# Designs tried in a protein design run: peptides against a protein of PDB entry 3OIQ. Part 131

Target 1, 212 residues: chain A of PDB entry 3OIQ
Amino acid sequence: KNRIFVSSSKDFEGYPSKAIVPVQFVALLTSIHLTETKCLLGFSNFERRGDQSQEDQYLIKLKFKDRGSERLARITISLLCQYFDIELPDLDSDSGASPTVILRDIHLERLCFSSCKALYVSKHGNYTLFLEDIKPLDLVSVISTISTKSTNSSKHSSSELISECDLNNSLVDIFNNLIEMNRDEKNRFKFVKLIHYDIELKKFVQDQQKVL

## One batch from the design tools (peptide; made by RFdiffusion4, then SolubleMPNN)

Design b1_p24_6_s3 (from b1_p24_6, 10 letters changed)
Fold by OpenDDE base, seed 2:
Structure b1_p24_6_s3 (fold): chain B 212 residues (1-212), chain A 24 residues (1-24)
Amino acid sequence: as target 1 above (212 residues)
Amino acid sequence: MTSVSDETDDLYDSLKATFSLSLP
């Protein structure tokens, strides 16, 4: 089955009430909810949705089927957090109880760009996005990718049926949405409050703000 | 809105699907 690139989580409102559809999107990691039975990863592109929270527009489930899948989920979360320099509450609690971890509003401190492959699975109009693959994206690489697409189609023949244009358009849209949020005095998001706010990000945001 | 339903778990389990992490 062809994988569908999803630019908006509203697209799922038009999806079949009983389906299995492989999807891909790019978004910012906004939340992590690790329990004894599952992990939920929240993602957002910060598309304006009226009065609805712009957080957790994509809820991705990592289901624990067995001890192996639970272990894989915990390792996956640990490695993602290590990559993004996210402090997890000690998963090493000697208490033998699987620690519950709840992180929210991750995007207020760190821009955790992620390319996600998921299975849209629906039954009776209810749906769940199950993780297939997550690729964390380096912010410098994201900035470079957006900045360079004005000039050079480097033909990297990656055999992925997904238009490299769709990925980049979504990355641009995310930054544009973040710029709008940063301009809104009522919005909690501010670029200057990011832990990793550096001269490169500052310059990039300033240059993008001139085009908007 | 995304929903998370346990009603889809049976269908997902039938797929024998797994997940991966692709580090850069």
Scores: peptide ipSAE 0.464, ipTM 0.910, DockQ to the pose 0.879
Fold by OpenDDE base, seed 1:
Structure b1_p24_6_s3 (fold): chain B 212 residues (1-212), chain A 24 residues (1-24)
Amino acid sequence: as target 1 above (212 residues)
Amino acid sequence: MTSVSDETDDLYDSLKATFSLSLP
């Protein structure tokens, strides 16, 4: 089956009550919930959903079915956090209990852009998104990609039908949503509070704000 | 619809699926 690009987590409300659908989306990492039995990764594109929290619009499950899958999950989380420079509480606590890690509101300090491949699995009107692949995206590469596509509509390279357009449109939408959140005095998100807020990001945000 | 359910675990386990991390 072809992988479906998902621009909104509302799309899942229209999905079959019993299905397996490979999906892909791009979003910001918002939360990590690591327990003894599973890991949940929260992602958001910050699409406006009325008065609901804009966090954790996509909840991705890493299931621990065996020691191998648990180890793979823990390594995946450690490497993801290392890539984004996210401080994890010491996973090496000498207590033979696997430490519970709860990180929330990651987007308030770091823009952790991620391209996620997942399996939408539904049964009895409930669904779960199971991780298939996560690709962290470099912020400089994201900014450059958005900035350059205003000029290059002409290279339809026919590789993998998830249009490079869908990815870029979603990245633009995320930045536009973040700009709106930054303008809202009630919203906790502010670009100037990001740990990695630099001159390049500042300039990009200022230039993007002129288009909105 | 709940966005995370344990009811889907059996169906997922039947797939013998795994996950990966793709670093840039």
Scores: peptide ipSAE 0.465, ipTM 0.914, DockQ to the pose 0.782
Fold by OpenDDE base, seed 4:
Structure b1_p24_6_s3 (fold): chain B 212 residues (1-212), chain A 24 residues (1-24)
Amino acid sequence: as target 1 above (212 residues)
Amino acid sequence: MTSVSDETDDLYDSLKATFSLSLP
């Protein structure tokens, strides 16, 4: 089955009530919910959805099937947090309770761009996105990708089922949504509050704001 | 709206699917 690139989590409203569909999207990591039984990763493109929360538009499940899958999930989360410089609360091993980690609003401090491959699995009209693969994206690489392709509208490299155009368009849309959030005085998101807010990101945001 | 349903777990388990991390 061909993998479907998803630009909006609203697309799932049109998906079959009983299906297994491989999907891919790019989004910002917004939440991590690690429990004894599962991990949920929240992602968002910050697409405007009327009165609905713009956070956790994509909830990705890492299911613990056995001790091996639980260990793999915990390692995956640790490596993602290490890559994004996210401080995990010390999994203080001294409380005999499996460490529960709840991180929310990650995007308020760090832009954690991620390319996710997932299985859309539906039954009885309910669906779950199960993680297949996660690729963290470097912010400098994201900025460079958006900046360079704004000039090259003309190379159809027709060989990957997910067009490099779909990825870039989604990255641009995310930044445009973040710029709108930054302009809204009621929105908690501000670029200047990001821990990694540097001269490069500042310049990029200023240049994008002139086009919007 | 994204839902997380435990009703899909049986169907997912039947696939013997796993997940990976791809570093850049």
Scores: peptide ipSAE 0.465, ipTM 0.910, DockQ to the pose 0.865
Fold by OpenDDE base, seed 3:
Structure b1_p24_6_s3 (fold): chain B 212 residues (1-212), chain A 24 residues (1-24)
Amino acid sequence: as target 1 above (212 residues)
Amino acid sequence: MTSVSDETDDLYDSLKATFSLSLP
């Protein structure tokens, strides 16, 4: 089945009321909501939506079907948070209560770029995005990818080239949206408040700001 | 609008779908 690259979560408003569509997007991790029955991962590209919240534009569901799927979800969240240096409460606590985790506004402290594969599943006009695969992206690799791809048309298959162009365009759009948020005095997002704000990120942001 | 509906759970369960983490 052909996977659709999604540049905007508004695209889902045009999707069929009863369908199963494999999709892919790139976005920043904004929230984690782990409960006893499910995990929800919030992602955003910070596309301007008028008066709507720019957070959680993509809500990805990890459903617990059984103890095995719950365990897989908890391990996936632990490893994702370990990769991004996100502090989680101990998920393996010997207290027979499944720990609940609520993290919000992750993007205010860390830029957690993620490439997500999901199943768009709709019924009666309602939809849910179910996780298929998550790939965390290294920020240095994201910056290098945006900076270098103006020059290397190397011989990849036409389908790989399209998916790489779509990925890069979405990464550029995310950074442009973050630059606009950083310029807005009313916006809580500021690059200088990121825990990992370094000389490389500073230089990259300054160079991108000259083109906008 | 991003919606999370429990009405899609039965359809998803029928797929026997799973998820993975791909580390770089």
Scores: peptide ipSAE 0.462, ipTM 0.909, DockQ to the pose 0.856

Design b1_p24_6_s4 (from b1_p24_6, 10 letters changed)
Fold by OpenDDE base, seed 1:
Structure b1_p24_6_s4 (fold): chain B 212 residues (1-212), chain A 24 residues (1-24)
Amino acid sequence: as target 1 above (212 residues)
Amino acid sequence: MTSVSEETDDLYDSLNATFSLSLP
C-alpha cells in the first residue's frame, strides 16, 4: 500500500475503524514518555484545535514485545535525545529497574523537527500509531528548505510520491503556527526562550512574519 | 488527539513489525 502523507491528526477521525494504514507526517517532538512497558512519543504541528492543548496531537507508540524491542526503543530514544541535545535522566542507573522518563513541553526549549513514518492500526474504533521510522531534521536544513522552495517550483524529481511539496507545506504550516503562538501573550511558546535561538532563526522568523 | 489503545497491540504484533531511527 502507498504511504499516506498526513497534514493533520484530524485526518484519523475519518479513517476506518478496522485498518492498517502506513502514514507519514512531519511535526515537532513535544513529549517523551518512557516506562517499563512502552514508550510514547508526542508530536505536534500546533494546528489550532479550539481550546484543546496543541501538544501531543500525534501519539506514537514504541511497543515492547520482547527485550530486543525494549532495547531498540531505549537506544532510539537515547540517540534521538542526543541528536536534539535533550538531557535525559541517567538511563544507566544501577537500580535494576528501567528508569521512567517523562519529558513534556520539549518545544518550549527546542524545535525538534521530525519526519515520522508510522502504522495507523485501528480496531473497534480505537487507533494507535506505531512507529516505523523516525528521522530527526536539522533546523538549519528545515529553514533552508523553506527559504529555497519559494523560487524552485520546477524540479519534479519523481522519487517517492510523498511530494517534497507536502513536507514543505507542513514545515511552513508549523512555522506559521509557532509565529501565531509567539504573538499570543497567553501562549507559553516564545522563540526567544528557545535554547538554540540564534541570529539565523531570528532572521528567518522575522522574514516569515512579513508573509503572515 | 490520537488514542493509544492496547486493543490494537494484537493486530500490530501479528505484523511482526519493527521500527528504526534514520539519522540525517
Scores: peptide ipSAE 0.516, ipTM 0.921, DockQ to the pose 0.882
Fold by OpenDDE base, seed 4:
Structure b1_p24_6_s4 (fold): chain B 212 residues (1-212), chain A 24 residues (1-24)
Amino acid sequence: as target 1 above (212 residues)
Amino acid sequence: MTSVSEETDDLYDSLNATFSLSLP
């Protein structure tokens, strides 16, 4: 089955009530919910959805089937947090309870761009996105990708089922949504509050703000 | 709205699917 690139989590409202569909999207990591039984990763493109929360538009499940899958999930979360410089609360608390980690609003401190492959699995009109693969994206690489392709509207490389255009368009849309959130005085998101707010990100945001 | 339903777990388990991390 061909993998479908998803630009909006609203697309799932049109999906079959009983299906298995491989999907891919790019989004910002917004939440991590690690429990004894599962991990949920929240992602968002910050697409405006009327009165609905813009957070956790994509909830990705890492299911614990066995001790091996639980260990793999914990390692995956640790490596993602290490890559994004996210401080995990010490998993080494001597309390013999499996450490529960609840992180929310990650995007308020760090822009954690991620390319996710997932299985859309639906039954009785309910669906779950199960993780297949996660690729963290470097922010400098994201900025460079958006900046360079704004000039190259003309190369249809027709060979990958997910057009490099779909990825770039989604990255641009995310930044545009973040710029709108930054302009809204009621929105908690501000670029200047990001821990990694540097001269490069500042310049990029200023240049994008002139086009919007 | 993204749903997380336990009703899909059996169907997912039948796939013998796993997940990976791809570093850049």
Scores: peptide ipSAE 0.515, ipTM 0.921, DockQ to the pose 0.866
Fold by OpenDDE base, seed 2:
Structure b1_p24_6_s4 (fold): chain B 212 residues (1-212), chain A 24 residues (1-24)
Amino acid sequence: as target 1 above (212 residues)
Amino acid sequence: MTSVSEETDDLYDSLNATFSLSLP
């Protein structure tokens, strides 16, 4: 089955009431909800949705089916948090109880760009996005990719070009949305409050702000 | 809005699907 690139989580409102559709999107990690029974990962592209929260526009489920899938989920979360330098509350609590972890508003401190592959699974009009694959993206690589695509589109197959164009358009859209949020005095998001706010990110944001 | 429904869990379980992490 062809994987569908999703630029908006509104696209799911038009999806079949009973389907299994492989999807892909790029978004910022906004929340982690790890329990004894499942993990939920929240993602957002910060698309304006009227008065709705711009957080958790994509809720991705890691289902625990067995001890192996639970362990894989916990390892996946630990490695993602390690990659993004997210402090998890001690998963190593010697208490034998699987720790519950709730992180919210991750995007206020860190820009955790992630390319997600998921299964859209629907029944009776209800749907769940199940994780298939997550690829964390390095912020420097994201900035470089957006900055360089003005010049070098000339060497890949038409199908790879479409997916790569869609990815980059979505990365640009995310930054544009973040710039709008940063300009809004009522919005809690500010680039200068990011832990990793450096000269490179500052320059990139300033250059993008001149185009908007 | 994305929903998280338990009604889809049976259908997902029938797929024997797993997930992965792709580090850069």
Scores: peptide ipSAE 0.516, ipTM 0.922, DockQ to the pose 0.889
Fold by OpenDDE base, seed 5:
Structure b1_p24_6_s4 (fold): chain B 212 residues (1-212), chain A 24 residues (1-24)
Amino acid sequence: as target 1 above (212 residues)
Amino acid sequence: MTSVSEETDDLYDSLNATFSLSLP
């Protein structure tokens, strides 16, 4: 089945009321909700949606079907958080109560760019995005990709032709949205409040702000 | 609006789908 690249979570409003569609998007990780029965990952492109919260525009479900899938989910979350330097409470606590983790507003402290493959599954007009694959993206690599306009034609085989253009456009759109949020005095997001705010990110933001 | 519906769980379960993490 062809995977659809999704630039906006509004695209799902036009999707069939009963379907299974493989999708892909790029977004910032905004929340983690780990419970006993599931994990939800919140992502956002920070696309303006009127007066609605810009967080959690994509809710990705990791369903626990069995102990194996639960363990895989916990490992996935631990490794994802390790990659982004997100502090998690110890998920491996031998206490037979699976720890509940609720992280919100992750984007206020860290820009966690992620390429997500998911299954859009709908029934009766309700839908869920189930995780298929998550790839964390390095911020330096994201900045370099946008700055160079480098169509790095990675000669990877013909089956994963994500339009490198669609990925790059989505990354640019996210940064543009973050720049707008940073300019808004009412918005809590500020680049200077990011834990990883360095000279490179500062320069990149300053250069992008001149184009907008 | 992004929805998380339990009504889709049966349909998803029928797929025997799994998920992965792809580290860079």
Scores: peptide ipSAE 0.517, ipTM 0.921, DockQ to the pose 0.860

Design b1_p24_7_s1 (from b1_p24_7, 11 letters changed)
Fold by OpenDDE base, seed 2:
Structure b1_p24_7_s1 (fold): chain B 212 residues (1-212), chain A 24 residues (1-24)
Amino acid sequence: as target 1 above (212 residues)
Amino acid sequence: MLEKEEENEKETEELYEEYEEKLK
Protein backbone atom coordinates (compact mmCIF):
# COMPACT_ATOMS: atom_id res chain seq x y z
CA LYS B 1 0.00 0.00 0.00
CA ASN B 2 1.29 3.49 -0.79
CA ARG B 3 2.15 5.63 2.24
CA ILE B 4 0.02 8.78 2.40
CA PHE B 5 1.60 12.10 3.32
CA VAL B 6 -0.59 13.90 5.87
CA SER B 7 -0.43 17.70 6.02
CA SER B 8 -3.06 18.02 8.79
CA SER B 9 -4.33 15.77 11.57
CA LYS B 10 -7.82 16.87 10.40
CA ASP B 11 -7.27 14.62 7.36
CA PHE B 12 -8.03 11.68 9.69
CA GLU B 13 -11.64 12.91 10.12
CA GLY B 14 -12.20 11.86 6.48
CA TYR B 15 -10.55 8.44 6.92
CA PRO B 16 -12.55 5.17 7.02
CA SER B 17 -14.05 4.10 10.39
CA LYS B 18 -12.39 0.69 9.88
CA ALA B 19 -9.00 0.91 8.16
CA ILE B 20 -5.26 0.33 8.34
CA VAL B 21 -3.46 3.10 6.44
CA PRO B 22 0.30 3.78 6.42
CA VAL B 23 0.83 7.53 6.81
CA GLN B 24 3.71 9.99 7.10
CA PHE B 25 3.83 13.53 8.42
CA VAL B 26 6.30 16.14 9.65
CA ALA B 27 5.61 17.96 12.91
CA LEU B 28 7.17 19.33 16.09
CA LEU B 29 7.51 17.07 19.11
CA THR B 30 5.29 18.58 21.84
CA SER B 31 5.03 15.83 24.48
CA ILE B 32 6.52 12.58 25.74
CA HIS B 33 4.48 10.25 27.94
CA LEU B 34 6.37 7.18 29.16
CA THR B 35 4.84 5.20 32.03
CA GLU B 36 4.99 1.59 33.19
CA THR B 37 2.12 0.67 30.84
CA LYS B 38 2.30 2.99 27.81
CA CYS B 39 4.47 5.17 25.63
CA LEU B 40 3.00 8.12 23.72
CA LEU B 41 4.57 10.90 21.66
CA GLY B 42 2.67 14.11 20.99
CA PHE B 43 3.32 16.11 17.84
CA SER B 44 1.86 19.29 16.37
CA ASN B 45 2.04 21.47 13.29
CA PHE B 46 0.20 24.18 15.30
CA GLU B 47 -2.69 24.52 12.85
CA ARG B 48 -5.35 26.83 14.26
CA ARG B 49 -8.22 24.68 15.55
CA GLY B 50 -10.54 27.11 17.31
CA ASP B 51 -10.12 27.19 21.11
CA GLN B 52 -8.58 23.69 21.32
CA SER B 53 -5.01 23.16 22.49
CA GLN B 54 -2.58 23.30 19.58
CA GLU B 55 -0.46 20.63 21.30
CA ASP B 56 -0.61 16.89 20.61
CA GLN B 57 -2.51 17.18 17.29
CA TYR B 58 -0.79 13.90 16.39
CA LEU B 59 -0.80 11.47 19.30
CA ILE B 60 1.50 8.58 18.37
CA LYS B 61 1.53 5.34 20.34
CA LEU B 62 4.61 3.18 20.62
CA LYS B 63 4.06 -0.55 21.06
CA PHE B 64 4.44 -1.25 24.78
CA LYS B 65 3.13 -4.77 25.55
CA ASP B 66 6.18 -6.93 26.20
CA ARG B 67 9.73 -6.49 27.49
CA GLY B 68 11.09 -6.25 23.93
CA SER B 69 8.68 -3.51 22.81
CA GLU B 70 9.09 -1.66 26.13
CA ARG B 71 12.87 -1.72 25.71
CA LEU B 72 12.57 -0.46 22.14
CA ALA B 73 10.25 2.36 23.26
CA ARG B 74 12.64 3.42 26.06
CA ILE B 75 15.62 3.36 23.66
CA THR B 76 13.61 5.40 21.12
CA ILE B 77 12.76 8.02 23.77
CA SER B 78 16.37 8.12 24.99
CA LEU B 79 17.74 8.59 21.45
CA LEU B 80 15.20 11.33 20.63
CA CYS B 81 15.98 13.17 23.87
CA GLN B 82 19.73 12.86 23.21
CA TYR B 83 19.30 14.14 19.64
CA PHE B 84 17.18 17.15 20.66
CA ASP B 85 19.17 17.81 23.85
CA ILE B 86 16.03 17.22 25.96
CA GLU B 87 16.89 16.87 29.62
CA LEU B 88 15.08 13.86 30.97
CA PRO B 89 14.28 14.26 34.68
CA ASP B 90 17.01 12.47 36.62
CA LEU B 91 15.90 8.89 36.42
CA ASP B 92 17.01 7.98 39.94
CA SER B 93 18.45 4.65 38.79
CA ASP B 94 18.41 3.32 42.37
CA SER B 95 14.62 2.85 42.57
CA GLY B 96 13.91 -0.47 40.80
CA ALA B 97 10.75 1.17 39.37
CA SER B 98 10.63 1.80 35.61
CA PRO B 99 11.28 5.52 35.15
CA THR B 100 8.18 7.59 34.38
CA VAL B 101 8.76 10.46 31.93
CA ILE B 102 6.03 13.03 31.39
CA LEU B 103 7.20 16.01 29.35
CA ARG B 104 4.79 18.60 27.92
CA ASP B 105 5.13 21.85 26.01
CA ILE B 106 8.51 20.75 24.55
CA HIS B 107 8.05 23.26 21.69
CA LEU B 108 8.22 26.17 24.19
CA GLU B 109 11.90 25.39 24.84
CA ARG B 110 13.03 23.44 21.74
CA LEU B 111 11.91 23.11 18.12
CA CYS B 112 12.06 19.32 17.69
CA PHE B 113 11.20 18.77 14.01
CA SER B 114 10.43 15.12 13.30
CA SER B 115 9.46 13.16 10.19
CA CYS B 116 7.16 10.36 11.40
CA LYS B 117 5.94 7.22 9.68
CA ALA B 118 2.89 5.79 11.41
CA LEU B 119 0.12 3.28 10.93
CA TYR B 120 -3.38 4.74 11.11
CA VAL B 121 -5.52 2.01 12.69
CA SER B 122 -9.26 2.61 13.04
CA LYS B 123 -12.12 0.52 14.42
CA HIS B 124 -15.68 1.70 15.04
CA GLY B 125 -14.86 5.31 14.07
CA ASN B 126 -11.97 5.85 16.52
CA TYR B 127 -8.32 5.65 15.50
CA THR B 128 -4.86 5.17 16.95
CA LEU B 129 -1.60 6.12 15.26
CA PHE B 130 1.15 3.56 15.85
CA LEU B 131 4.76 4.62 15.31
CA GLU B 132 6.57 2.75 12.52
CA ASP B 133 9.58 5.06 12.12
CA ILE B 134 10.83 8.44 13.34
CA LYS B 135 13.51 10.65 11.84
CA PRO B 136 14.54 13.69 13.88
CA LEU B 137 15.34 16.69 11.68
CA ASP B 138 18.14 19.12 12.41
CA LEU B 139 16.87 22.71 12.73
CA VAL B 140 19.76 24.13 10.67
CA SER B 141 18.91 21.62 7.92
CA VAL B 142 15.20 22.60 8.13
CA ILE B 143 16.06 26.32 7.88
CA SER B 144 18.44 25.71 4.95
CA THR B 145 15.84 23.55 3.14
CA ILE B 146 13.14 26.24 3.43
CA SER B 147 15.55 29.06 2.49
CA THR B 148 16.94 27.35 -0.65
CA LYS B 149 13.51 26.49 -2.16
CA SER B 150 12.88 30.14 -3.07
CA THR B 151 15.30 29.68 -6.05
CA ASN B 152 15.89 26.07 -7.22
CA SER B 153 13.18 24.00 -8.91
CA SER B 154 15.77 21.26 -9.51
CA LYS B 155 13.73 18.18 -10.48
CA HIS B 156 15.71 15.54 -8.63
CA SER B 157 13.53 12.50 -9.22
CA SER B 158 14.32 10.59 -6.04
CA SER B 159 11.68 7.83 -6.09
CA GLU B 160 10.78 8.24 -2.42
CA LEU B 161 6.96 7.90 -2.34
CA ILE B 162 6.61 11.27 -0.57
CA SER B 163 7.18 14.38 -2.61
CA GLU B 164 10.04 16.49 -1.30
CA CYS B 165 7.50 19.27 -1.97
CA ASP B 166 5.04 17.91 0.65
CA LEU B 167 7.72 17.81 3.35
CA ASN B 168 8.91 21.33 2.53
CA ASN B 169 5.39 22.77 2.36
CA SER B 170 4.63 21.28 5.79
CA LEU B 171 7.87 22.73 7.22
CA VAL B 172 6.94 26.18 5.85
CA ASP B 173 3.41 25.84 7.28
CA ILE B 174 4.81 24.95 10.72
CA PHE B 175 7.10 28.00 10.71
CA ASN B 176 4.24 30.24 9.55
CA ASN B 177 2.07 28.92 12.40
CA LEU B 178 4.90 29.50 14.90
CA ILE B 179 5.33 33.07 13.59
CA GLU B 180 1.60 33.68 14.13
CA MET B 181 1.84 32.22 17.66
CA ASN B 182 4.89 34.39 18.36
CA ARG B 183 2.94 37.52 17.25
CA ASP B 184 -0.02 36.61 19.51
CA GLU B 185 0.49 38.16 22.96
CA LYS B 186 -1.82 35.50 24.49
CA ASN B 187 0.28 32.63 23.12
CA ARG B 188 2.97 31.20 25.41
CA PHE B 189 5.22 30.38 22.44
CA LYS B 190 8.00 32.91 21.80
CA PHE B 191 11.07 32.30 19.63
CA VAL B 192 13.26 34.32 22.03
CA LYS B 193 12.44 31.83 24.83
CA LEU B 194 13.86 28.85 22.90
CA ILE B 195 17.05 27.54 24.54
CA HIS B 196 18.65 27.22 21.09
CA TYR B 197 17.57 30.69 19.86
CA ASP B 198 20.61 31.86 17.90
CA ILE B 199 21.49 34.48 15.28
CA GLU B 200 20.67 32.07 12.42
CA LEU B 201 17.17 31.25 13.70
CA LYS B 202 16.59 34.94 14.51
CA LYS B 203 17.55 35.99 10.97
CA PHE B 204 15.45 33.23 9.41
CA VAL B 205 12.36 34.19 11.46
CA GLN B 206 12.86 37.88 10.60
CA ASP B 207 13.13 37.05 6.89
CA GLN B 208 10.03 34.78 6.99
CA GLN B 209 8.06 37.48 8.86
CA LYS B 210 8.61 39.84 5.88
CA VAL B 211 7.01 37.34 3.47
CA LEU B 212 3.89 36.87 5.66
CA MET A 1 -15.89 8.99 28.52
CA LEU A 2 -12.62 7.52 29.85
CA GLU A 3 -13.89 3.89 29.72
CA LYS A 4 -15.03 4.31 26.11
CA GLU A 5 -11.65 5.79 25.12
CA GLU A 6 -9.87 2.88 26.83
CA GLU A 7 -12.14 0.36 25.07
CA ASN A 8 -11.54 2.05 21.70
CA GLU A 9 -7.78 2.09 22.36
CA LYS A 10 -7.94 -1.64 23.17
CA GLU A 11 -9.88 -2.41 19.98
CA THR A 12 -7.36 -0.53 17.80
CA GLU A 13 -4.49 -2.23 19.63
CA GLU A 14 -6.01 -5.67 18.93
CA LEU A 15 -6.40 -4.76 15.24
CA TYR A 16 -2.79 -3.50 15.15
CA GLU A 17 -1.51 -6.75 16.71
CA GLU A 18 -3.48 -8.80 14.19
CA TYR A 19 -1.87 -6.71 11.44
CA GLU A 20 1.65 -7.22 12.84
CA GLU A 21 1.07 -10.98 13.08
CA LYS A 22 0.02 -11.09 9.39
CA LEU A 23 3.30 -9.34 8.43
CA LYS A 24 5.38 -12.15 10.01
Scores: peptide ipSAE 0.472, ipTM 0.874, DockQ to the pose 0.542
Fold by OpenDDE base, seed 1:
Structure b1_p24_7_s1 (fold): chain B 212 residues (1-212), chain A 24 residues (1-24)
Amino acid sequence: as target 1 above (212 residues)
Amino acid sequence: MLEKEEENEKETEELYEEYEEKLK
């Protein structure tokens, strides 16, 4: 089956009540929930949904049933946190207790752009997204990609079944949503509160704000 | 509400496992 690019988590409301569909999306990492029995990753595009929370619009489950899947989940979390410079409690704590990690609102401190491949699995109208693959995206690369395509619609990258346009549109939409959140006095999100807020990000946001 | 979410999670997990087994 071809992988479907998803621009909104609302697209799943139109999906079959019993289906298995490979999907891909780009979003910001918003939460990590690792317990003894479950591993969940929350992502968001911060699409406006009225009064609903903009966090965890994409809740992705990592398989966590056996020692092999648990190990893979823990390694995945460790590698993501290392990449995004997220402080984790020592997952190797000699205490014999599986470390619990509950991080929320990650986007308030760090913009953790991620390209996710997941399996949409639905039964009786409810669905779960199972993680198949995750690629963290470098913020400088994201900014560069948005800035360069604002001028040139013509590069076919031949290797991904998903249009490089869909990726770019999603990245632009995320930044536009973040700009709107930053303008809202009631919203906790502020670019100036990001740990990695630098001159490049500041300039990019200022330039993007002039187009909105 | 929690029981129904847990039941739904279990049902999707069973279907996911059946899918993974068919890929092996």
Scores: peptide ipSAE 0.472, ipTM 0.874, DockQ to the pose 0.522
Fold by OpenDDE base, seed 3:
Structure b1_p24_7_s1 (fold): chain B 212 residues (1-212), chain A 24 residues (1-24)
Amino acid sequence: as target 1 above (212 residues)
Amino acid sequence: MLEKEEENEKETEELYEEYEEKLK
């Protein structure tokens, strides 16, 4: 089955009321919700949706029904947090209770760009997105990809019909939305408050602000 | 409202599990 690239979580409003659709999107990690019974990841592209919170526009469920799926979910969370340098409370407490992890507003401290593969699953109009795969993206690589949009169509023939254009457009849209949020005095998001705010990110933001 | 969301979550989970079993 061909995987559909999703540029907006609004696209799901037009999806069938009973379907299983493989999808892919790129977004920032905004929340992690790990309990004894559930594992959820929140993502956002910060598309304006009126006065609603721009967080968790893509709510992704990890399968969490048996010991195998629970272990996979915990490993996935651990690896993501290690990659993005997100401090988790010590999961290794010798008390056999799985620690509850609730992280919100991750984007206020770290830009955690992620390419997600998921299944859109619906039965009666409401849907759940189940995680199939997640690839964390390096911020330097994201910046370089947006900046070099002019020259190298390197035909890496990855057999996935997702155009490099769709990925690059989504990354640009996310940065444009973050620039608008940074300009808004009422918005909590500020680039200068990011833990990893460096000279490269500063220069990139300044250059993008001149084009907008 | 919560009961309907929980019912839909369960129904989508069952449909997802049936899909995973057909891929094995």
Scores: peptide ipSAE 0.472, ipTM 0.875, DockQ to the pose 0.480
Fold by OpenDDE base, seed 5:
Structure b1_p24_7_s1 (fold): chain B 212 residues (1-212), chain A 24 residues (1-24)
Amino acid sequence: as target 1 above (212 residues)
Amino acid sequence: MLEKEEENEKETEELYEEYEEKLK
């Protein structure tokens, strides 16, 4: 079955009421919710949805039903947080209590670009997205990719059904949405408040703002 | 409202588990 690239979480409104569909998207990590009973990752592309919250447009579940799946979920969260330099509360507390992690609004401090593979599972018109794979994306690599594709339409890497174009269009759209949020005085998001806000990101944002 | 969301969650989890079992 071909994996479908999803550019908007609204695309799921048109999906079958009973289906299992492999999907892929690119978004910013916005939340982590690890409890005793569940593990959720929130993602957003910050697509404008009127006055609705732009947070957690993609709510992704990690399997969390047995010791094996729970361990895999905890390892996934740990590795993701290590990659993005997100401080986790000590997961190794000798207190036999499963560590609870609740992080929100991650995008206000860090741009955590992630390529996610998920399984869309729908029954009776309700759906859940189950995580199949996650690839964190380096911000410098994202900026470089957006900046270089203004010139390179010609490198066919022919092997993945997901167009490198769809990935890049989504990355551009996310940055455009962030630029609009940054311009909005009511929006909490500001590039200058990012912990990793550097001269490179500043220049990139300034150059993108001239095109918008 | 919460109970219906939990029921819907359970129904999708069950369908996901059935899918994973068919892949083994």
Scores: peptide ipSAE 0.470, ipTM 0.873, DockQ to the pose 0.516

